# Ledger of designs, part 101: peptides against a protein of PDB entry 4XPM

Target 1, 160 residues: chain A of PDB entry 4XPM
Amino acid sequence: VMLHSKNVKGFLENTLKPYDLHSVDFKTSSLQSSMIITATNGGILSYATSNNDVPKNSINEINSVNNLKMMSLLIKDKWSEDENDTEEQHSNSCYPVEIDSFKTKIYTYEMEDLHTCVAQIPNSDLLLLFIAEGSFPYGLLVIKIERAMRELTDLFGYKL
Target 2, 67 residues: chain B of PDB entry 4XPM
Amino acid sequence: DIKGTIAFDTHGNVIESTGVGSQRIEDIGDLSKVTLDAEGFAQVQGDSLLVHLYKRNDITLAVYTSA

## One batch from the design tools (peptide; made by RFdiffusion4, then SolubleMPNN)

Design b2_p18_4_s1 (from b2_p18_4, 7 letters changed)
Fold by OpenDDE base, seed 5:
Structure b2_p18_4_s1 (fold): chain B 160 residues (1-160), chain C 67 residues (1-67), chain A 18 residues (1-18)
Amino acid sequence: as target 1 above (160 residues)
Amino acid sequence: as target 2 above (67 residues)
Amino acid sequence: DWFENLPEVTTTEPLVYE
């Protein structure tokens, strides 16, 4: 069953929660933002934000709708360029992955002092986008978005 | 005695770090070049620390202990 | 075991929609 808007919003809110590895003394902060955007124009279909403070920026500045729109557009543009660049697809910033026989790519992008990660939902016109503080490791961010993607099978193949 | 850890992926990106490992992220470049045995294990002597490397499922865990 | 627990940790509540 396809996810309704309220269900997608709830899912994205859940992804904000921090990673806590109890086996070791390691815990992350919450994600600053989690979004589903269109691959065509970077339009935000759904989003969630946390109330975490950052040293350099206020909560209002980081989590404002206008700021999210700007970041989503910039990341979409970079993603679009990379999808048309074979060299960029073979860089260390690109993770080819396969989910239930569906292939997609996960990209990591630095946005000022923030760590971001974006992936096309397999065979769809949608991108899943995570925005985290600079203290959030890229390797863990990639794992997080891959696991989240596996829970969005209802959106696989979604076309606008 | 464990002084810290670093876990990293095949791209050299950090997954987690603790203790002294959090201050030695730059070691990943050299650690990723270490040849592991058939069990996915290796040991590398550093300055005052010994690094134990374990690799499984494309993830490498470096454990820092006293030399 | 760190490796054994990783999949479980990555599939906790933050990554699963209920």
Scores: peptide ipSAE 0.030, ipTM 0.858, DockQ to the pose 0.167
Fold by OpenDDE base, seed 3:
Structure b2_p18_4_s1 (fold): chain B 160 residues (1-160), chain C 67 residues (1-67), chain A 18 residues (1-18)
Amino acid sequence: as target 1 above (160 residues)
Amino acid sequence: as target 2 above (67 residues)
Amino acid sequence: DWFENLPEVTTTEPLVYE
Protein backbone atom coordinates (compact mmCIF):
# COMPACT_ATOMS: atom_id res chain seq x y z
CA VAL B 1 0.00 0.00 0.00
CA MET B 2 1.39 3.33 -1.06
CA LEU B 3 0.56 6.38 0.96
CA HIS B 4 1.03 9.49 -1.11
CA SER B 5 1.05 12.56 1.05
CA LYS B 6 -0.21 14.92 -1.60
CA ASN B 7 -3.11 12.72 -2.52
CA VAL B 8 -4.16 12.24 1.07
CA LYS B 9 -3.87 15.91 1.85
CA GLY B 10 -5.98 16.76 -1.13
CA PHE B 11 -8.60 14.34 0.05
CA LEU B 12 -8.63 15.85 3.51
CA GLU B 13 -8.96 19.30 2.04
CA ASN B 14 -12.04 18.16 0.19
CA THR B 15 -13.60 16.89 3.40
CA LEU B 16 -13.51 20.41 4.77
CA LYS B 17 -16.32 21.47 2.49
CA PRO B 18 -19.55 22.39 4.21
CA TYR B 19 -22.70 20.36 4.01
CA ASP B 20 -25.57 21.96 2.17
CA LEU B 21 -28.93 20.27 2.32
CA HIS B 22 -30.86 21.76 -0.54
CA SER B 23 -34.17 20.16 0.35
CA VAL B 24 -34.32 22.32 3.45
CA ASP B 25 -32.79 25.56 4.53
CA PHE B 26 -29.81 23.99 6.21
CA LYS B 27 -26.14 24.55 5.61
CA THR B 28 -23.15 23.94 7.83
CA SER B 29 -19.87 25.71 8.19
CA SER B 30 -16.73 24.19 6.82
CA LEU B 31 -14.85 21.79 8.99
CA GLN B 32 -12.18 23.49 10.98
CA SER B 33 -9.73 20.67 10.46
CA SER B 34 -9.43 17.22 8.99
CA MET B 35 -6.59 14.92 9.89
CA ILE B 36 -5.17 11.48 9.58
CA ILE B 37 -3.27 10.61 12.72
CA THR B 38 -1.58 7.54 14.08
CA ALA B 39 -3.54 5.42 16.49
CA THR B 40 -0.38 4.65 18.40
CA ASN B 41 0.91 8.07 19.31
CA GLY B 42 -1.56 10.51 17.85
CA GLY B 43 1.02 11.81 15.45
CA ILE B 44 -0.30 13.76 12.51
CA LEU B 45 0.42 12.15 9.18
CA SER B 46 -1.65 14.56 7.16
CA TYR B 47 -3.97 17.44 7.87
CA ALA B 48 -6.04 20.16 6.31
CA THR B 49 -7.48 23.30 7.82
CA SER B 50 -10.11 25.69 6.58
CA ASN B 51 -8.18 28.74 7.69
CA ASN B 52 -5.66 29.36 4.96
CA ASP B 53 -5.27 33.03 5.68
CA VAL B 54 -2.59 32.54 8.27
CA PRO B 55 0.80 33.66 7.02
CA LYS B 56 3.42 30.98 6.80
CA ASN B 57 5.94 30.85 9.59
CA SER B 58 3.84 33.22 11.63
CA ILE B 59 3.24 32.75 15.30
CA ASN B 60 -0.40 32.16 14.53
CA GLU B 61 0.48 29.32 12.23
CA ILE B 62 2.71 27.76 14.83
CA ASN B 63 0.01 28.05 17.43
CA SER B 64 -2.49 26.55 15.06
CA VAL B 65 -0.31 23.57 14.29
CA ASN B 66 0.53 23.11 17.93
CA ASN B 67 -3.12 23.21 18.78
CA LEU B 68 -3.83 20.51 16.24
CA LYS B 69 -1.05 18.41 17.69
CA MET B 70 -2.47 18.79 21.14
CA MET B 71 -6.00 17.99 20.08
CA SER B 72 -4.90 14.99 18.09
CA LEU B 73 -3.00 13.61 21.04
CA LEU B 74 -5.86 14.19 23.44
CA ILE B 75 -8.38 12.63 21.12
CA LYS B 76 -6.13 9.67 20.45
CA ASP B 77 -5.79 9.12 24.17
CA LYS B 78 -9.52 9.29 24.70
CA TRP B 79 -10.08 6.99 21.77
CA SER B 80 -7.60 4.50 23.15
CA GLU B 81 -9.31 4.52 26.49
CA ASP B 82 -12.72 4.05 24.96
CA GLU B 83 -11.51 1.19 22.79
CA ASN B 84 -10.69 -0.59 26.03
CA ASP B 85 -13.94 0.30 27.75
CA THR B 86 -17.06 -1.64 26.89
CA GLU B 87 -19.29 0.90 28.57
CA GLU B 88 -17.98 3.70 26.42
CA GLN B 89 -18.44 1.62 23.33
CA HIS B 90 -22.13 1.38 24.13
CA SER B 91 -22.63 5.05 24.84
CA ASN B 92 -24.28 7.54 22.58
CA SER B 93 -20.83 8.80 21.69
CA CYS B 94 -19.93 5.61 19.89
CA TYR B 95 -21.23 4.50 16.52
CA PRO B 96 -20.31 1.01 15.40
CA VAL B 97 -20.26 0.89 11.65
CA GLU B 98 -19.42 -1.55 8.92
CA ILE B 99 -17.83 -0.56 5.66
CA ASP B 100 -17.41 -3.22 3.01
CA SER B 101 -17.41 -5.94 5.65
CA PHE B 102 -14.87 -4.06 7.75
CA LYS B 103 -15.97 -3.03 11.19
CA THR B 104 -14.93 0.16 12.93
CA LYS B 105 -16.26 2.65 15.42
CA ILE B 106 -16.94 6.34 15.18
CA TYR B 107 -16.57 8.37 18.35
CA THR B 108 -17.77 11.89 19.03
CA TYR B 109 -15.88 14.04 21.49
CA GLU B 110 -16.44 17.53 22.74
CA MET B 111 -13.25 19.54 22.74
CA GLU B 112 -13.92 22.82 24.46
CA ASP B 113 -16.48 24.43 22.18
CA LEU B 114 -15.62 22.26 19.20
CA HIS B 115 -17.30 19.15 17.94
CA THR B 116 -14.92 16.39 17.01
CA CYS B 117 -15.35 12.99 15.48
CA VAL B 118 -12.76 10.27 15.18
CA ALA B 119 -12.72 6.82 13.68
CA GLN B 120 -10.16 4.15 13.10
CA ILE B 121 -9.64 3.43 9.47
CA PRO B 122 -10.58 -0.24 9.35
CA ASN B 123 -7.82 -2.65 10.31
CA SER B 124 -5.26 0.13 10.22
CA ASP B 125 -3.02 2.04 12.55
CA LEU B 126 -4.63 5.24 11.37
CA LEU B 127 -7.40 7.43 12.68
CA LEU B 128 -9.47 9.87 10.70
CA LEU B 129 -10.31 12.96 12.70
CA PHE B 130 -12.75 15.75 11.95
CA ILE B 131 -12.89 18.95 13.94
CA ALA B 132 -15.84 21.26 13.50
CA GLU B 133 -17.50 24.19 15.19
CA GLY B 134 -20.02 23.56 17.89
CA SER B 135 -22.80 24.41 15.51
CA PHE B 136 -22.02 21.34 13.45
CA PRO B 137 -24.45 18.65 14.63
CA TYR B 138 -22.87 15.45 15.85
CA GLY B 139 -25.27 13.29 13.93
CA LEU B 140 -24.28 14.90 10.70
CA LEU B 141 -20.62 14.84 11.61
CA VAL B 142 -20.85 11.08 12.09
CA ILE B 143 -22.46 10.64 8.71
CA LYS B 144 -19.80 12.79 7.13
CA ILE B 145 -16.89 10.87 8.55
CA GLU B 146 -18.46 7.54 7.69
CA ARG B 147 -18.87 8.57 4.10
CA ALA B 148 -15.34 9.90 4.05
CA MET B 149 -13.95 6.62 5.29
CA ARG B 150 -15.74 4.80 2.52
CA GLU B 151 -13.49 6.68 0.14
CA LEU B 152 -10.31 5.64 1.93
CA THR B 153 -10.42 1.94 1.16
CA ASP B 154 -6.83 2.09 -0.02
CA LEU B 155 -5.83 2.79 3.56
CA PHE B 156 -7.73 -0.12 5.01
CA GLY B 157 -5.30 -2.43 6.69
CA TYR B 158 -2.48 0.10 6.63
CA LYS B 159 0.09 -0.64 9.29
CA LEU B 160 2.89 1.60 10.43
CA ASP C 1 -46.78 25.32 5.74
CA ILE C 2 -43.59 23.86 7.16
CA LYS C 3 -42.54 25.71 10.28
CA GLY C 4 -39.36 23.79 10.87
CA THR C 5 -37.62 20.45 10.89
CA ILE C 6 -35.39 18.27 13.00
CA ALA C 7 -33.50 15.28 11.75
CA PHE C 8 -31.89 13.03 14.31
CA ASP C 9 -30.24 9.64 14.48
CA THR C 10 -30.85 6.62 16.65
CA HIS C 11 -28.55 8.05 19.29
CA GLY C 12 -30.71 11.12 19.60
CA ASN C 13 -28.05 13.30 18.06
CA VAL C 14 -29.11 16.05 15.72
CA ILE C 15 -28.36 15.73 12.06
CA GLU C 16 -30.01 18.95 10.99
CA SER C 17 -32.56 21.44 12.21
CA THR C 18 -34.40 24.34 10.65
CA GLY C 19 -36.97 26.89 11.65
CA VAL C 20 -38.84 26.18 14.83
CA GLY C 21 -37.10 22.84 14.97
CA SER C 22 -33.86 24.56 15.80
CA GLN C 23 -35.52 25.88 18.92
CA ARG C 24 -37.03 22.57 19.89
CA ILE C 25 -34.08 20.21 19.96
CA GLU C 26 -35.25 19.05 23.35
CA ASP C 27 -38.25 17.49 21.65
CA ILE C 28 -36.02 14.71 20.37
CA GLY C 29 -36.35 12.92 23.66
CA ASP C 30 -40.09 12.62 23.31
CA LEU C 31 -40.11 12.19 19.56
CA SER C 32 -37.77 9.25 19.79
CA LYS C 33 -40.32 7.46 21.95
CA VAL C 34 -43.11 7.75 19.42
CA THR C 35 -44.18 4.48 17.88
CA LEU C 36 -44.01 4.61 14.13
CA ASP C 37 -46.20 2.63 11.79
CA ALA C 38 -44.96 -0.10 9.52
CA GLU C 39 -43.88 2.44 6.95
CA GLY C 40 -41.97 4.49 9.48
CA PHE C 41 -44.42 7.33 9.80
CA ALA C 42 -46.29 9.00 12.61
CA GLN C 43 -47.93 12.25 13.55
CA VAL C 44 -47.96 13.85 16.94
CA GLN C 45 -49.92 16.86 18.03
CA GLY C 46 -48.52 19.28 20.53
CA ASP C 47 -49.51 22.80 21.51
CA SER C 48 -50.12 24.60 18.23
CA LEU C 49 -47.97 22.48 15.97
CA LEU C 50 -48.32 19.15 14.27
CA VAL C 51 -45.21 17.04 13.98
CA HIS C 52 -44.83 14.66 11.08
CA LEU C 53 -42.32 11.91 11.72
CA TYR C 54 -40.56 10.01 9.00
CA LYS C 55 -37.95 7.39 9.70
CA ARG C 56 -35.75 5.90 7.04
CA ASN C 57 -32.40 4.18 7.36
CA ASP C 58 -32.18 4.92 11.08
CA ILE C 59 -32.69 8.62 10.50
CA THR C 60 -35.82 10.28 11.82
CA LEU C 61 -37.09 13.46 10.27
CA ALA C 62 -39.55 15.55 12.21
CA VAL C 63 -41.45 18.14 10.22
CA TYR C 64 -43.28 20.80 12.16
CA THR C 65 -46.40 22.22 10.58
CA SER C 66 -49.44 24.10 11.70
CA ALA C 67 -52.25 21.98 13.03
CA ASP A 1 -46.28 18.50 28.20
CA TRP A 2 -46.05 19.45 24.57
CA PHE A 3 -46.95 16.03 23.29
CA GLU A 4 -50.45 15.69 24.64
CA ASN A 5 -51.85 13.88 21.66
CA LEU A 6 -49.87 11.18 19.95
CA PRO A 7 -51.89 9.92 17.02
CA GLU A 8 -50.16 7.40 14.83
CA VAL A 9 -51.34 8.27 11.38
CA THR A 10 -49.72 8.39 7.98
CA THR A 11 -51.25 11.03 5.76
CA THR A 12 -48.28 12.85 4.26
CA GLU A 13 -45.72 11.74 1.76
CA PRO A 14 -42.22 11.59 3.12
CA LEU A 15 -39.78 14.33 2.39
CA VAL A 16 -36.55 13.58 0.62
CA TYR A 17 -33.49 13.74 2.78
CA GLU A 18 -30.09 13.68 1.18
Scores: peptide ipSAE 0.020, ipTM 0.849, DockQ to the pose 0.021; fails the geometry check
Fold by OpenDDE base, seed 2:
Structure b2_p18_4_s1 (fold): chain B 160 residues (1-160), chain C 67 residues (1-67), chain A 18 residues (1-18)
Amino acid sequence: as target 1 above (160 residues)
Amino acid sequence: as target 2 above (67 residues)
Amino acid sequence: DWFENLPEVTTTEPLVYE
């Protein structure tokens, strides 16, 4: 199935859903935001946010989008630095993973009081970025983003 | 009688916690050092609680029960 | 499988997003 802009947007919106573990009394909050950004410049190609109460074209919406842009740029910068730092790649903040024989890394970054997780879509110029509240455990966030990437095989190898 | 749980990964990061486990996240440091048997099981006595450790596929589940 | 009687925490199966 070809992933068009609308399909990607819908996919990202679906990733916002909270995680409800079976057989235990544990449920997360929804993700604050989910984005696909460029690895080169941190530009947002697609995004979804759980905060849909802001009217379109309002000042608050603009500020929210600007905030996402700032966060995406910051995280991209951190990611870029870590990709060139062997020590950082061996820290607890880095999870090497393999999806269908494609290798990538999942990084966790604390941003103020938010828990963020970013990973390069295998062999692509794209990053998948999750932003969650501090109550969202990092271990679960890593699992979530890894599983999400498995559903984005159409973007594997995508070059800008 | 289960009093709580903690699940954590090989990096020591929490996956989930319930009950008393939510108040004992700091135990992960010690629990991660416990030697498990061939089936990935161990029991550790701590204060008034017994901790049952189960590990599968790099995920460790700690179950707190009365003891 | 000693996990069978324990609360399910997670699975290695991929999530499916719609």
Scores: peptide ipSAE 0.024, ipTM 0.862, DockQ to the pose 0.083; fails the geometry check
Fold by OpenDDE base, seed 1:
Structure b2_p18_4_s1 (fold): chain B 160 residues (1-160), chain C 67 residues (1-67), chain A 18 residues (1-18)
Amino acid sequence: as target 1 above (160 residues)
Amino acid sequence: as target 2 above (67 residues)
Amino acid sequence: DWFENLPEVTTTEPLVYE
């Protein structure tokens, strides 16, 4: 099924749901935000946030979007730096993964009190970005984003 | 009797934690250095707890027990 | 087989987001 912009929004909204490991007494919070951004400029193509109670075009919404824009840009910049740094690519904050023979990297970044995770959609100019609370463990966040990316095969190789 | 658990990946990042494990995340540094047998198993005696290590598919589960 | 009685930390089931 081809993913269109509308479908992408719905996809991102679904990624917000928490992990519930029923085998143990462990459950995460919902993701704060989930975004697809451009790797070139950090521009947001699509996003979802766990707090959607803000009226459209309100000051609060504008501030929220601006905050997402800021975070996306900052993370994109850090990602870009790391992509040009071999040392960073071998740190514990970088997970090389392969999805359907396509190679990519998952990075974890601490942003203030938030846990973030970003990965380039394979061979594309796009990044998938998860933002979670500090209580969301990085190892699980990495698993989450890897699994999510497997559902975005239509975006593999996408160039701006 | 399980007192808690920590699951972590090969990077030492937490996947999940429960019980006393949630309060002992710092143990991952030491636990990650433990040599596992061919079956991915090891036991490490800690302070008052015994840690049972199980590794499968690059995920290590540490189970804390009294014995 | 010694994993049998251990908590399942991760699932092998794919996460489908749709």
Scores: peptide ipSAE 0.024, ipTM 0.869, DockQ to the pose 0.085

Design b2_p18_4_s2 (from b2_p18_4, 9 letters changed)
Fold by OpenDDE base, seed 4:
Structure b2_p18_4_s2 (fold): chain B 160 residues (1-160), chain C 67 residues (1-67), chain A 18 residues (1-18)
Amino acid sequence: as target 1 above (160 residues)
Amino acid sequence: as target 2 above (67 residues)
Amino acid sequence: DWFDNLPEVTTTKPLVYE
């Protein structure tokens, strides 16, 4: 399977959109970031961010990307630890899910004042990572990433 | 009249909240322990509010109304 | 949405805070 960078980037950008529940007066902010990273070393293969005010190739953009790299690495490390910890897999921060007969887990992590969740794309070396503000409910974040994962079937089984 | 709502999952994590529900997230701990009927519904009397619980597909909706 | 038309509940219990 080949990763089409442009298509993946577009997908991640779409995940940034805020959730608007019309049945009640509830609306979330946009995700801060959405990324596909490697499960092995936390390297970013593709990413999207809601901060579009930073000029391309500017020092500020580089710094922001570096920050994302740091966060992705930290989350990958925590994810790796939890994947090898039975206790953590049974905590309220772990959601085992099944998508089209493929099993994976969604983990929620608090990072400073941010709400994050990460999930391994089924049978792949890739992780999908959402970073949101603290106002974004964890339960909704989990639902969001699960639904998003269902749209990434082309990446199921992807190996580096 | 609805004063607020909280929707939460089986892990006790919030999915959405509105109105007074947004200020009563701490209620989830107690609400999650409420025994629902066969249809997934219950009512619990709070301080000055009545909470209507509806659970379907592992999502619980708590609707706060006046008592 | 299923949040729009909620049925009536028949069971009422006191809310117990721990």
Scores: peptide ipSAE 0.009, ipTM 0.768, DockQ to the pose 0.018
Fold by OpenDDE base, seed 5:
Formats: structure tokens, C-alpha cells, sequence
Structure b2_p18_4_s2 (fold): chain B 160 residues (1-160), chain C 67 residues (1-67), chain A 18 residues (1-18)
């Protein structure tokens, strides 16, 4: 399996869109970031951000990318620890899910004032990572990432 | 008339909230303990508000009304 | 959508806060 940059980037951009439930007058903000990172070292393979007003190659843009790198590494480290901790896997921050015949876990993590959600793409060396504002409910974030992973079946079993 | 809503999952985490529900997230702890009927419904009276509970597909919706 | 049509509930109990 080969990762195609354009296809993955486009997918992640689509996941940024806000959730809008008109029946109960509820709407979220857009995700701040959506990323695919390696489970081994937290390296970013692809990412999308909702803030497109930063000039390219500016100091602010560089700082933004560096911030994403830092967050991805921190979350990967916490994820790795939890995957080796049975107690953490039974907490309310862990959601075991099954997509088709593949099992994976979704974790929610608080990072400063942000709500984050991460899940291993089934049987792969890749993690899908969502970063949202604190106003984005964790339960909805979990549903969002589960549904997103169902569209990434081509990456199931991907090994580096 | 609906004053607000809270939807939450089996972990007690919020899926969505509106109106007065957004200010009563702490109610989830008690609402999750309410015994539902065979169809997944219940009503509970709390202070000045009546809470209508609907559970379907592992999601619980609490609807707050004045009566 | 699941939230579009909700049936009426007939059973009411007091909410007790612990």
C-alpha cells in the first residue's frame, strides 16, 4: 500500500468541517487540525489546519507547524503508554471500537485548552489525530473520528 | 417547549448540548443512573425542570422542559 | 436522523442528586 499525498491531504481537509445538527440548533466549530502520524515516532505524514490566513513561509507559519509537531509527539507518547497499560484502556477516555472485522481503540486527551482524539488505524503503524477547541464535545469527537476511519480502509494494515 | 438538551454516550461524555443543558453537564452523572423502560425512555423531575430521557444506539438524549 | 422524531414518555420519577 502506498500513501498518496494528495488523496490523504484532501481527506484530512474534509474532516475539518464542523458538525451541524439543525434539529436541536447545535453546531460545532471546525477542527483546528487533522493529522495522520506514525505510531512509532509521532512523525507527521499529512496534516490539515483550519487556519489558512497565515502567510506561507512566515515565522507564524513555521511556529504553527512546529506546534503541530510538538503536539503530535506528545500525544503519540501518551498513546503508546496507554497501549501498554491495561488500567488506562478501561478508563472513560478509551473507546474500543470495531470497524468491519478490525479492532482498534479511540483515546481522548486534554491538551491545555484543547480537546484531542487519537486512534490507531486498524492493524497499521499509523494514527489518526483530531485537535479541536475545548467547546467541541469529546463524545462527538469520538463519533467523528470513528466515522472518518471507516473511510480509510485502504490504510488498514499499512506498515512502515 | 424545550429549554435545552444534552446528548451523552455510554462513557458519560458529552456529544452535544443546547440551551440550559449546556449549563447542566454535571447532571449526566445522575441521569446515567436512571432506570429506563423497555423502549429506552424515562422522565425525571428535577427542581423546576422536567427531564425526558431517550436512549437509542448507545446514545442518551436528555431533553429539559418546564413541565 | 435519530433526533428528528422522539416518542412521548409516560413514566416519571423524581431526580435524586447524590
Amino acid sequence: as target 1 above (160 residues)
Amino acid sequence: as target 2 above (67 residues)
Amino acid sequence: DWFDNLPEVTTTKPLVYE
Scores: peptide ipSAE 0.012, ipTM 0.706, DockQ to the pose 0.018
Fold by OpenDDE base, seed 3:
Structure b2_p18_4_s2 (fold): chain B 160 residues (1-160), chain C 67 residues (1-67), chain A 18 residues (1-18)
Amino acid sequence: as target 1 above (160 residues)
Amino acid sequence: as target 2 above (67 residues)
Amino acid sequence: DWFDNLPEVTTTKPLVYE
C-alpha cells in the first residue's frame, strides 16, 4: 500500500464539507479539521482544515498546525487508553462497526468546546480524526466518519 | 404542523435536531425507553407537544407537533 | 430522504418524564 499525499489530502478536504439535510431546516457547519494520524505516535500524515484564509508561512498557520499536532496527540493518547479499557469500549462514546468484514471502533471525544471523532482504519496503524464545532451532533459525526472510512479501503491493513 | 425534530442513534447521541427539538435534547432519555410498535413507530404525548417516533435503521426520529 | 414521507403512527402512549 502506498500513500499518495495529494490524493489523501484531497480526500480529507472533501470530508470537511458540511452536512445539509434538505428535508428539514438542518445544516451543520463544516468540519474544522480532518486528519489521518498514526496510531503509534499521533503524528499527522495528512490533514485538512476549513480555514483557508490563513496565509501560508504565517504565524497563524504555524499555530494552527501546532494546535492540530497537540490535539492529535491528545486524542491518540485517549484512544490508546480506551483501546485497552473494556469498559470504555462499551460506553456510549464507542461505536463498534464493521466495514467489509473489517472491524473497528469509532470513538467520540469532547475537546474543550469541540466535538471530535476518531477511528482506526481497519487493521492499520492509522487513525482517521474529525474535529468539528460543538454544534455538530456526535451521532451525525459518527455516521460521517464511518461513511468516510468506507472510502479508504485502500488504507486498510496499512502498516508503518 | 411540525414544531421540531430530534434524530438520535442507539447510543442516545443526537444526529440532528431542529426547532423545539433542539431545546429538548434531554427528552432522548425518555424517548429511547418508549416501546415502539411492530413497524417501529410510536406516538407519545408530552407536556405540551405530541411526539411522533419513527425508528429506521437504528436511527430514531422524534417529530414534535401540536396535539 | 426518509424525512420526505413519514408514515403515520399506529400507537399513542403517554410520555412520562423521569
Scores: peptide ipSAE 0.010, ipTM 0.719, DockQ to the pose 0.018
Fold by OpenDDE base, seed 2:
Structure b2_p18_4_s2 (fold): chain B 160 residues (1-160), chain C 67 residues (1-67), chain A 18 residues (1-18)
Amino acid sequence: as target 1 above (160 residues)
Amino acid sequence: as target 2 above (67 residues)
Amino acid sequence: DWFDNLPEVTTTKPLVYE
């Protein structure tokens, strides 16, 4: 089973929404970007951004997309390295999780002033990547991406 | 009278912070070392604030009050 | 919600900063 591109895009757009903690006076900003990328090459299969106020085919759009491509590649590379590094997998930047008996890891990465987290969709060649502002707490970001992955069961086991 | 809050996970990463808690993120290191009771609760006296600790499902909430 | 109903605790210890 594979999600249609349109459905995936819609899902990612939904993940951009800010988190509102009702128990306390705490509300996050929207995610800057939400992406599904390939674990093999860091290629973007689908993405959503909060800055939708850019005309299509404009230079600004091209630059923004290129920036996303660069970030996705960098994150993929770091992820790949960490997947082969026992020490990194035991750091506070790594969250082993299990979803429906499928194991995966969530990694948090500081990228300039941005907070990012990435996780391999279980048993797949795909990574889910969240990019947020520095004001978005890492702990909450991890919770967010874990919950998001639970909604992507159709992509579990997806191979390129 | 709540002065602020901090919620953090088992990795010491912040989940949320409000009020004075936002200015005391460094307290997480010490708060994470506090021994909680069987139900996951504790109180610790800070400087001029009392910190109420609540932990459940691997999430710790620190509530700062004057008393 | 877990954060909506905070019980009262009875044990108080001094916080030691390192």
Scores: peptide ipSAE 0.008, ipTM 0.747, DockQ to the pose 0.018

Design b2_p18_4_s3 (from b2_p18_4, 8 letters changed)
Fold by OpenDDE base, seed 3:
Structure b2_p18_4_s3 (fold): chain B 160 residues (1-160), chain C 67 residues (1-67), chain A 18 residues (1-18)
Amino acid sequence: as target 1 above (160 residues)
Amino acid sequence: as target 2 above (67 residues)
Amino acid sequence: MWFENLPKVTTTKPLVYE
């Protein structure tokens, strides 16, 4: 199995998109960030962000990326802890799911004022991570990430 | 994955509908009575479809998916 | 530390037609 960076980046960008009702002033918020990170070290393999106003290669971009790196690492650490904690796996923040006979878990975490959701790509060394504003319902995040995972079958079993 | 949608206001008026939602306008009566969670979200199952409800600013969006 | 675990909010109720 080979990780194709271009395809993955495009996938993550698509996950950012909100549902927009054109007839009324009703629009869900976009995800702030969508990332594929390593389960081992929390390293970012690919990411997308809704903050596209930052010039590339600017100091602000570097700071933004550094922030993502920090969040990625923190979430990875929490995820790792929960994966080794039976109590946390049975908490209301853990959602066991099955995709094409592959089992994984979805975790929801509140980080500051942000809503986050993370799941291990089945049998892989990779995590899919969504970060959204506090106005984004956790229920919708869980559904969103589950559906997104179904599109990542090529990454199932991916080992670093 | 999405089979259709219905958006409706506090009076049960259809604002927008797509897919199977366009054929299930009668569901609004029941959907409007569903208790939502603290974030304005709920799920209800009807026949072979699962309906995801999201309410914000007096507008409710119902998304129909397979169960 | 940075994270708070939150309860499940995704519940499914049967839709009953009268």
Scores: peptide ipSAE 0.026, ipTM 0.513, DockQ to the pose 0.018
Fold by OpenDDE base, seed 4:
Structure b2_p18_4_s3 (fold): chain B 160 residues (1-160), chain C 67 residues (1-67), chain A 18 residues (1-18)
Amino acid sequence: as target 1 above (160 residues)
Amino acid sequence: as target 2 above (67 residues)
Amino acid sequence: MWFENLPKVTTTKPLVYE
């Protein structure tokens, strides 16, 4: 399966949009970042950020990307560790889920003042990673990423 | 009148919160211990507020109203 | 959401804070 950069980028950008629950007058902020990274190295294959005001090829853009690289690597490392730790897989930060008969796990991690969640795209070498502000509830973040992964069936089983 | 709400999952993590519920996230620990009836409902009295609990599909909604 | 039109419960228990 080939990754189409434009389509993936568009998907990730769409995941940034906030939830607006009109029934209970609840609205989240936008996600700070949404990424598809490699499970092996934590390398970013595609990403979207809510801050689009950074000029292209500027030093600020480079720094922003570097920050994303750092965060992705840290989360990948923690994810990898947890995938090999039975105790962590049974903690409240781990959500086993099944999507169309494919099993995966959603992990929630607190990074500084940010709320993050990551999940392996089923049977693939890819991780979907959401980074949000601390005001974004973890439970809702989990629901969001689960629903998002349902739209990535073309990436199920993707190997590098 | 509803004073606030908290929705939380089976892990005790918040899904949404509004009103006074946003200031009472710590209640989840106690609310999660409440025995619900066969239909997934319960009421608990806390200070000046009454909490209505509704659980369905592994999501618990706590609705805070006046006592 | 499914939160709409939920029935009232008839039983009330004390909320015990730890």
Scores: peptide ipSAE 0.014, ipTM 0.738, DockQ to the pose 0.017
Fold by OpenDDE base, seed 5:
Structure b2_p18_4_s3 (fold): chain B 160 residues (1-160), chain C 67 residues (1-67), chain A 18 residues (1-18)
Amino acid sequence: as target 1 above (160 residues)
Amino acid sequence: as target 2 above (67 residues)
Amino acid sequence: MWFENLPKVTTTKPLVYE
């Protein structure tokens, strides 16, 4: 399987869009970042960023490539540790899910004032990573990433 | 009249919140322990507010109204 | 979401904070 840069980039850009629940007058901000990274070393294969301002940090600081690299590496490291820790896999920060008979786990991590969510694309060497403001609810973030994962079936089983 | 809402998952994590619900996220711990009826509904009274609980598809919605 | 049209709740009990 080969990753097509344009297709992946377009997908990630689409995931940035905010959630809007009109029935209960609730709307989120856009995601700050959406990335596909390697599970082995946290390398960024593709990414998308929004132009949303954050109160504590400038847009340039949050969305800089260097910052994204640092965040991806930190999340990958924590994910790797948790994948080797049975206790962490049974915490409230871990969501076992099944997509078309393929099993994976979704993890939520707090990074400074940001809410992050990461999941291994089933049976692959790839991770999908969402980064959002602290006002973005974790439960909704989990739902968002699960639904997004269902659109990445072509990457299931992808090996580097 | 609805004063606010909280929706949360089986892990106790917030899915959405509005109105007074946004200021009462800490209530999830207690709300998650409430026994629901066979249809997935319950109503609990707290301080000056009445909380209506609805659970469906592993998501619980708490609706805050005046007592 | 699923909760656009919800029935009214008919049973009430006190909320106890632990």
Scores: peptide ipSAE 0.013, ipTM 0.704, DockQ to the pose 0.018
Fold by OpenDDE base, seed 1:
Structure b2_p18_4_s3 (fold): chain B 160 residues (1-160), chain C 67 residues (1-67), chain A 18 residues (1-18)
Amino acid sequence: as target 1 above (160 residues)
Amino acid sequence: as target 2 above (67 residues)
Amino acid sequence: MWFENLPKVTTTKPLVYE
């Protein structure tokens, strides 16, 4: 399976947009970040951020990327721990889901004042990671990432 | 007359909240224990508010009203 | 969402807080 950088980047950018539930007058903020990272090392393969006003190769961009790298690594580590902990897999922070007969788990993690959500792309060495503000409900975040992963079927089974 | 709402999943995590529901997220623990009828509905009386519960597709909506 | 138009519930039970 080929990983098409441009398509993935576009996908991640689309995930940033907020949910707007008009029926109950509820609207979320945009995601802060959306990433595809490696499950092995937490390396970022692709990412999108709501703050795109940073010039390329600037110090601010470097700092932003470094921050994303740090967060991705931390979340990957926690995810890895949970994947080896049956108790954590049965907590309210873990959502087992099935997409087209492929099973995966969605985890929610609080990072400082942020709400994060991560899921292994089924049978792959890749994780999809959402980072949002604390005002973004976890339940909705889970729904968002589940639905998003349904658009990444080409990456199912992807091995590094 | 809706005073607020809370939508939550089977894990008790919030999907959305509005009005008084936003100030009563802690109610989810109790609301999740309420027995729903065959159609996924229940009505529970709490303090001065009446809570209407509706569940479909693993999502529960609690609607707070005065009556 | 599915809960835009919901029927009124007729059965009332007390909410017990812990």
Scores: peptide ipSAE 0.015, ipTM 0.753, DockQ to the pose 0.018

